# Ledger of designs, part 331: peptides against a protein of PDB entry 4GMN

Target 1, 375 residues: chain A of PDB entry 4GMN
Amino acid sequence: RYANITLLALVTLASIGTDFQETLVKGNQGSRESPISAADEEWNGFDDADGDAMDVDQKSSSGEDQEEDYEEIDVKEDDEDDDDDSITSEMQADMERVVGADGTDDGDLEDLPTLRELIQTAVPQLIRLSNLPIDSDESLTIQSHALSALNNISWTISCLEFANGENANIHNAWYPTAKKIWRKTILPILEADSADLKLATQVTSLAWAVARVLHGETPTDGNPHRKFISLYHSSKQQAGGNSNSIEEPEDPFQGLGVKCIGVVGSLAHDPAPIEVNREVGVFLVTLLRQSNNVPPAEIVEALNQLFDIYGDEELACDKEVFWKDGFLKHLEEFLPKMRTLTKGIDKRTQPELRTRADEALLNLGRFVQYKKKHA

## One batch from the design tools (peptide; made by RFdiffusion4, then SolubleMPNN)

Design b2_p30_8_s1 (from b2_p30_8, 17 letters changed)
Fold by OpenDDE base, seed 2:
Structure b2_p30_8_s1 (fold): chain B 375 residues (1-375), chain A 30 residues (1-30)
Amino acid sequence: as target 1 above (375 residues)
Amino acid sequence: SDLEEIKKSVAEYQRFLGQQELEASRKELE
């Protein structure tokens, strides 16, 4: 009885976290800048004050590729408008405030009661439930649902813009809670000797969501970046052996490999220790060197992480890692491989992967050119 | 055990990092 009520409450909290994320995404679709596209923002480099707009001479090679008029099979997306009216009017009002408010620095969520209750009341209970001793299948189920709810809440919050002091009240309220999730949920699970790939995927997804907000301020205790790199390699070894369908997630970006890259990339941002940054940077550059054996989605994520980590030349990691370890040469040598990889992705079967690969290729060209100017 | 594979993977990666540092250090000395 108590367990079923706990499970129902956890499923409900996970649903609320999803609905909140969907409401954020829908609210932001009305504004041109979807925050999910912050990873999809064209890397513009730093504003060189000299306004020579690089005329990227798009030599339109007019390849007259014959438009074979393949009939649009009008796949009626049955918009089952499942009007899941589960978005409370209070939650919607909180969302409208988040999109419109110049974030006050106070860390006070007086104007965001739903989000306040999620952070202050729900999350501490979820952390407790995720950190219970596993002694039964029931306790494992409770942990999985608690991790799911924490994941959805953490992802939702990680989709908010925090740059330039935006949403500072939410950031300040979340930050200590995010560190608590890391220390009390993520680290204990990563230290547990568990062969459970499902649990590893759940904790890695949660770790990515948390690390997307904490970045280099993520607690470095116990070298978590090495644990995620190890998990990355272990996941590749298991996929090669047992034909147990780890159903490759239909979405290539939901793979454990991508999630591991996203976590370690996020952990390597300033103010991360230079040695952590170096270990992650070398890992990411090594994936590019070994790209023939790496899924395209992992290459895209590894590139985006490299751009985000090493985009700022004022950071210590630019001089001490990027230039010192000769990363520019590896990125430049990877350009022709990335062009081939991107062209090899079928636009019909993998449109998202192709779009994100085309963008990562464009950004790689710009990034290499930028770094060559600032050498 | 999966722990032994993880430990092996960590050790292999640490060895790789150490080799890269040694190669970088050698190139600075040449």
Scores: peptide ipSAE 0.016, ipTM 0.392, DockQ to the pose 0.015
Fold by OpenDDE base, seed 1:
Structure b2_p30_8_s1 (fold): chain B 375 residues (1-375), chain A 30 residues (1-30)
Amino acid sequence: as target 1 above (375 residues)
Amino acid sequence: SDLEEIKKSVAEYQRFLGQQELEASRKELE
């Protein structure tokens, strides 16, 4: 009984986090034609596709064709639409305020009651549920749903602009909670070294969402970037061996490889330790050098991460890593390969992947020109 | 609100888990 109530509560929190993200995406589309960065689409919807097809072996009893005239009971679609609208309305009102208010106020979420309650009340409970000892299939299910809810909430918050002190109130409220998710949920799961690819995908998605806000201020204890690089390589080795279709997600940007790149890229931003930045930068540049065996979506993400990490010449990583390790040469040598890769993507079958690859190619050309001018 | 019902349900479950941990710890001491 308590487990079913908890599961229902976790599913509802995951749904709320979803609807909140969708409302953000819809709200942001109405204002500036800022290109939706690669990360806005990472809503892992609940594919409720675990419809256990009970193979009811209905034995073919040859009973006679009584054409009973089943009167079309006009099942009035009772518009049960009313109850879903209420939660969506409070969240929509908070989102309209987030998009409209240059609120300079220090960490106070007085004007954002739904978001405040998610961060201050729901998330601390989800962290506890995600960090329970695994002793049963029920505890695994609870952990999975808690991770899904944390993922959706964290992704939604990570889609907010925090540059130039925008949404500073939300950032200041989220920052200590994001560090708590990292230390109490993400690190313990990564340290358990589970062979569960589903759990690894969930924790990696959550880690990316959290790291997109914390960047180089993400706790570096235990070198988590090396664990995600190891997970990236392990995922590629498994895909090559067993033809058990781990159904590559229909969306190429939802793949575990993209998520691993997103996490380690975000972890490498200033003020990350120079050695963390170097190990990640070398990993990303190595993917570009090996691009013939790397999915196009992972190349797009690796390029975007490299632009964001090394775009500022005033940062210590520009001199100590980018120039010192000769990354410009590798990026310049990759330009012809990126042009070929991008042209090979069919606009009809993969329109989004093609658009994002065209943008990444354009940005690569600009970035190489910028760095050559500042050499 | 549904969020308040969810909070109550999660708080009740956490109390249940805390009771189960206390009962397990008591059984290990007997």
Scores: peptide ipSAE 0.008, ipTM 0.383, DockQ to the pose 0.016
Fold by OpenDDE base, seed 4:
Structure b2_p30_8_s1 (fold): chain B 375 residues (1-375), chain A 30 residues (1-30)
Amino acid sequence: as target 1 above (375 residues)
Amino acid sequence: SDLEEIKKSVAEYQRFLGQQELEASRKELE
């Protein structure tokens, strides 16, 4: 399962890397009028260094016009389906290693060269590109591609198991980079207060991917949870007015609302400040109370976040927020509503949503029972 | 402006949080 996600992500990264490279090349061709200093090293993608520079020794031999009758070798176009297996053998090897690695704790990626280059070389460049001054539609395009690449990388890494010290080497290598993405890419875009819902969706997706690894250790500077909650509410107000212009993603779980919930939920995990946890917890519980006006996918995500945040009774947030703010009552009162909501989802048209809602309903029942025993 | 709507939504949410905190604090005082 993880291997397929990582595969898809690497393929998508390769594709995005290519699209990004093409966009950069087009951008560099357009900007040739301004002397951009030589330090804008063209990010030529992952140059596989094994491009043997064929020394085309162009010996200018002035040899005579022998009309060698090149027999038309009827090169049968064997339609070699160029299965553009854009997955380098190295990427595949790295993926196989990531699935098997009882990694060393030292954050050393010696055994994961592609992932190392991705984290150490590609991501810093993508961070730079995502932070370019937006002065043109081209700059917006570059930012969008950079955010997409960062999103895919971050999502890929966030799909790795880091519990119990699994993949500790990858975690330790990624962790400082994830914080850089947060501080240098996510926060500045959130602070720009752009009305661009596309950009907001991209940055929120990236923020969720990053926050899924950093959790409560995500930098709390500037109260980003409030910005995402605000974005959630703003997105609902805009969707209500312009029914035609928000391409509601075909996947209910790809909606901006779900992403906002995922971000803020992730930010609220221990060791997040209790105040941050409370604000997020109250937000999530409020969505459940208002469930009649909330998309089912957002309810599913909000429930999952609540379970993950408040599942441990030893955490300070259990006593100081969950019990103190009376969340159990709200969850218990929501059980019958969740049953109705889940039953209302057609298994034929929305099988994934129904499955995830059925799971969330089961977990809600278990969670309420758990909390009642520990009351 | 969309920024004003965001700011309004933030302010509404902050008011809601503040009301919840006030209600929680009131319930602790009752």
Scores: peptide ipSAE 0.014, ipTM 0.378, DockQ to the pose 0.016
Fold by OpenDDE base, seed 5:
Structure b2_p30_8_s1 (fold): chain B 375 residues (1-375), chain A 30 residues (1-30)
Amino acid sequence: as target 1 above (375 residues)
Amino acid sequence: SDLEEIKKSVAEYQRFLGQQELEASRKELE
């Protein structure tokens, strides 16, 4: 009886977290392009104080690119009006306040009652449930649903803008809770040394969501980046051997490999220890060197992480890792491979993957040019 | 249970393999 009520509550919290994320994405589509498509932020380089917009003279080589008129397949999303509107309406109202809050109003978390209750009441319970002793299939199910709910809440919060002191009230409320999720949920599961790839995928997804907010301020105790790198390599070895491996997710960006890259990339940001940054940077650059055997989505994620980590020349990791370990040479040598890889993706069958690969290729060209100018 | 010990041993071995691959990859960039 209690377990079924707990399970229902966890499923409801996981759904709430998803609806909240979708509302963020839809709300941001009205003002700024979708934050999950934060890949759409053209890497503009760091603002050189000299406003010479690099006119990338796209010399129009007059290749007769046949404009194949892709008919917009109007996928009518059947609005299954599932009438659970009341909780979604309060969350939507909180989200509209967060997205519509001009970053000048230090909105108190008191004005965000749903988000407040999620952070202060729900998350601490979910952390407790994720740490229950696993002694039954029921306890495994509870853990899985608690991880799903934590994942959805954490992802939703990670889609908020925190730059320039935006949403500082939410950031300040979330930050200690995110560290608690890391220390009390993520680390114990990683340390339990389970061969359960489903659990590993769930905890890695949660770890990415948490690390997208904490970045280099994520607790480095026990070198968690090495555990995720080890998990990445282990996942590749299993996929090659057993045909009963977890079905590769239909979405190439939801794969365990991509999630591992996202976690370790996020962990390597300043103010991460330089040795953590180096080990992650070497891992990411090695994926590019071995790109013939790496899924395109993992290459896209690895590139984006490299741009974010090493974009700022004022950071210690630029001098002590990027330049010292010769990463520019590897990125420049990868440009022709990336062009070939991107052109090999069929726009018809994998439109999202192709778009994100085209963007990552563009950004790689810009990044290499920027780094050559600042050498 | 024997199954839990097997799962732990497999996971430890998988971590070991991943660490060896990371160390090899680092040495290829140096």
Scores: peptide ipSAE 0.000, ipTM 0.353, DockQ to the pose 0.017

Design b2_p30_8_s2 (from b2_p30_8, 18 letters changed)
Fold by OpenDDE base, seed 2:
Structure b2_p30_8_s2 (fold): chain B 375 residues (1-375), chain A 30 residues (1-30)
Amino acid sequence: as target 1 above (375 residues)
Amino acid sequence: SALEEIKESVRRYQRELGLQQLEAARKELE
């Protein structure tokens, strides 16, 4: 009885977290490009004050590819408007405020009661439930659902803009809670060294969501970046041996490998220790060198993480890691391989992967040019 | 079970191997 009520509550909290994220995405689609596309923003480099617009000579190779007029099979998406009215009017009102609010510096969520209750009331309970001793299948199920709820809430919050002091109230309220999730939920699960790949995937997804907000301020205790790098390599070795269909998630970006890259990339941002940054940077550059054996989605994520980590030349990691360890050479040598990789992705079968690979290729070209000018 | 202990041992070994690969890759970039 208690277990079933707890599970129902956890499923409900996970649903609320998802609905909140969906409401955020729908709200943002009306005003600015989706924050999932913030990683897809064209890396423009830093504005050099000299306004020589790089005329990227798009040599229009006029390949007359014959538009074979394949009849659009009008797949009627039956928009079953399942108006699952699960979005409370309070959640909508909170979301409208988040989209419209110039972030007041006060970490007070007085104007965001639903989000306040999620952060202050729900998350501490979810952390407690995720830390229960695993002594039964019920306790494992409770942990999994608690991790799912924490994941959904953390992802939703990680989709908010916090740059330039945006949503500072939410950031300030979330920041100590995010650190608590990391220390009390993520680290203990990583240290338990469990043989459960499902649990490892759940904790890695949660770790990515948390690290997307904390970045280099993520607690470095116990070298978590090394644990995720080790998990990455371990996941690759297991996929090759047991024909247990770890069904590659239909979405190539939902893979454990991508999630590991996303976590370690996020952990390597300033003000991360230079040694943490170096180990992550070497890992990411090594993936590019070994790209023939790396899924395209992991290459895309590794590139985006490299751009984000080493985009700012004023950061200590630029001089002490990027230039010192000769990363530019590896990126330049990878450019023709990335062109081949991107062209090899079928637009018909993997349109999202192709789009994100085209963007990553464009950004790689720009990044290499930028770094060559600032050498 | 003995099978789960073996799986755990193999996974620990795989993680250690992953760290060794990172150290090797670092030395190739130096």
Scores: peptide ipSAE 0.018, ipTM 0.499, DockQ to the pose 0.016; fails the geometry check
Fold by OpenDDE base, seed 3:
Structure b2_p30_8_s2 (fold): chain B 375 residues (1-375), chain A 30 residues (1-30)
Amino acid sequence: as target 1 above (375 residues)
Amino acid sequence: SALEEIKESVRRYQRELGLQQLEAARKELE
């Protein structure tokens, strides 16, 4: 009885996290639909005057206009107003404020009551549930659901812009909680030498969501980047052995390998210790060198992480790692391989993977050119 | 700049992947 109530509460909390994300996406789309006024650049037609009136003969060929009766397929837009009654007016109002207002620099969430309750009330309970002693299948189920709810909330928050001081109030409120999730939920599970790949995948997803906000300020105690690198390698060894292939998720970007890359990439950002950055950078560049044996989605993620980590030339990691360890050469040598890899992805069967690979290829070319210009 | 385009593409990619993670995690609860 208590377990079922707890599970229902966890499902509800996970759903609230999703509903926030959906509302945020809808709100962010609405802000993009701010009409970029097409500046009618009146392309002033070149008044080239020269008047030669060549009489092009009016050959009157009376081609029979076969009126192909385009049956207007009355696509009934079933306005399934999926009034997703799940989104409370309070959640919507909170997300509209997040999209519209530069928040106060203080971790004050007075104007964001639902988000405040999620961070201050729900997350601390979820952390407790994720730390229950595992003594039964019921305890494992509770832990899994608690991790999923933490994942949903953490990912939703990680989708907010913080880079230019946007949403500073949310960032400041979340930051200590994110560190608590890391220290109390993520690290203990990573230190537990569990052969449970499902649990490892859940904790890695959560770790990525948390690390996307904390970046290089993620606690480096116990070298968690090495644990995720080890998990990456272990996942590859297991996939090759027992035919209990955990069905590779239909989405190539949901794979444990991609998640591990995302975590370690996020951990390597400034102000991460240079040695952490180096170990991660070497790992990522090594994946590119071994690309023939690496899933395309992992290559795409590894590239995106490399662009994010080493995009800023003012950072210490640019000089001390990127240039010092000769990463540009490896990226340049990878360009033709990436072109081949990207072209090998079928647009019909894997349209998303192809789109992401095309984007990563474009960015790789730009990144290499940028770095060569700033060498 | 080419750098800003990269940063924007990275942010977009990470955001969309975040959505997929949310959906996947929600489905694991149902």
Scores: peptide ipSAE 0.007, ipTM 0.303, DockQ to the pose 0.863
Fold by OpenDDE base, seed 1:
Structure b2_p30_8_s2 (fold): chain B 375 residues (1-375), chain A 30 residues (1-30)
Amino acid sequence: as target 1 above (375 residues)
Amino acid sequence: SALEEIKESVRRYQRELGLQQLEAARKELE
C-alpha cells in the first residue's frame, strides 16, 4: 500500500516537474513568440488595365545624395542560450562530482527510473531555477514554483524509511543532492533575509524536508538554526499585530511555527555540534515552559523533536546538554500541562491533532520515566 | 489537492513509523 502511495506521489511529482518544465518552456516560448505578423500580403494579381502612358515631364531635380551613415547597430545576439546549456552541464557535472566525491556508491536506482530522473535530471534544474536573480515578478514566480517542486520531491523522499538501512540506494542517491539543495537553494534564500513570509514558509518547508534526511549532518555553516529560531519568533510577532488573516492553514501541522520547529529539531540530531544542539534544545524546552502561548501542534512537534534528539543516552548531547542543562526537570514539570492541553483538544473538530497530542503525552510520560531510571 | 492528501498521508505514516521506532527503541532500552 505505501509503495503505491510513494509511487503515486513520485508520478505526481514527475507530473509537477514536467508541468513546471512545460510552463517554463511555454513561458520562454511565449516571450520569444513575438507575433511575427505574417503579413500575408495576398499579392492581388495586377489586372491588365491598358492605362495610357501620359508623357509626364522628366524634371531632373539633382537632389544631393546625403550619405546617411546607417550605423549597423550590431545587435549582439546575447548568447543567453549557451549560458543555459553550460550551467545545466556544470550543474550536472557538479552533481556527478558531489555524488562521486562522497565515496557513496551512487545508489543503484535502476529499479526506480522515475526517482532517478527526478534526482539526477529534475532537481539540478530546480536548484538553478530557485537560485535565479530576482529581477522581475516572473523570476519570483519561477523561484516559487521551483521551491514548491523541490519541497514536494524532498518531502516524498523524506517519507521513506532509512533508519534500518532500508532504501539505502535511495538514501545514497539523495544525500549529496539534499546537501546541494541546502547549500545552493536554502542558505542563499535565508541569507537574503527577505521579509516575504510566503518565501520564508516555502524555504522553511523545504529545509524541514531536507533536514529530515540529513539530520545532524546538515551543513551548519552560517548557523541556520538561529535563522529559523529568529523566523519562528518573527512569525509570532506578526500574527499578534496585523489582523490580516494569514489564513492559518486548515492543518495545524502545516503552520510556519511547526515547520521552524521541525527544521531546528532535525538540525540538532547527532552528529550536530554540541553548541547547535544546546541552542535548539533550550529553544524547544523554552516553548514547553511558555506552552500557554504556543499552539498545540507546535508543542506536539517540539516534544517529538526532543524525544528523537535526546532518546539515546550514548550520544554526547545526552550528557553535555540534556543532563547538564537540566532538561528532565522541565519535561517533568510540563507533564501536567500537557495532560491539560491534550484534554482541551476536541476529538470531533480536531481528531488528528488530538490523536497526535495523546501520543505525544504518552511518549512524554515514558520518556520522563526512562530518563529518571537512567539518572 | 490529491498531492496534499498524499503528502499528508505519507507524513502521517512517517510520524507513526517514527513513533513506532521510538517506542521500539524505548522497549529495547527497558
Scores: peptide ipSAE 0.000, ipTM 0.297, DockQ to the pose 0.052; fails the geometry check
Fold by OpenDDE base, seed 5:
Structure b2_p30_8_s2 (fold): chain B 375 residues (1-375), chain A 30 residues (1-30)
Amino acid sequence: as target 1 above (375 residues)
Amino acid sequence: SALEEIKESVRRYQRELGLQQLEAARKELE
């Protein structure tokens, strides 16, 4: 009896986390470009204090781009008046207030009572449920649902802007909880070295969401970046052998390989130890060198992570890793391969992958030019 | 609130499964 109520509660918490994410995406479409489309942020380099806007000479090559009229598929939002439970509605209203707050009113977490209760009350229970001994199929199911709820909540919070002290109240409330998720949920499951790829995928998704907020301040105990790199390689070996197709997720960006890259990339940000940064940077650059055997989505993610990690020339990792290990040469040598890879993606069958690859190609060109100017 | 009902449901389940005893036992092994 209580198991079913707990499962229902976990499903509800996971749903609320999804609804929050959707609300953030919808809210950002109205004001700023969607944070999941953080790929849409054209990497402009660091603003040189000298306001020489690089006039990217748009050489208008007069290619007759046929305007294929994409018929707006009027996705009728079937207004399924699903009676949004009072929790989902209250939590959506909290998230809408966070998104709609022009960064001037640092609303106290007291003004976000539902989000406060989610972070302070629900998440600690989910951590406990995710860290239970697995002794039955029921305990495994509870763990999976607890991980799903933690994932959705963590992803949603990771889509909030925390730059320049924005949402500092939420960040300050989340930060210790995120570290607790890492230490009490993620690390124990990674240390159990389970052959369960479903569990590994759930934990890696959660780890990415947590690491997107903590970055280089993620606990480095036990070198978790090496565990995720090992998981990446292990996932590739299994996909080649046993035709137990873990159905590659229909979305190429939801693959375990992409998630592993996202985690280790996030872990490598300043103030990560230079040794951690180097091992991750070498891993990412090695993927680009081996790109003929790497899925395009993983290449896109690896590029974005490299831009984010090594964009700032003031960081210790720029001198001690990027320049010292000669990464610029590898990126420049990869540029023609990226052009070929991107052109090989069919816009009709994989429009999102093509768009994100076109953006990553553009950003790679800009990044190489920036780094050459600052050499 | 419905969140407090969820919290209480989780607490009831944890008590019925002896999860508090398991958590205590794990802390003794740490």
Scores: peptide ipSAE 0.000, ipTM 0.362, DockQ to the pose 0.017

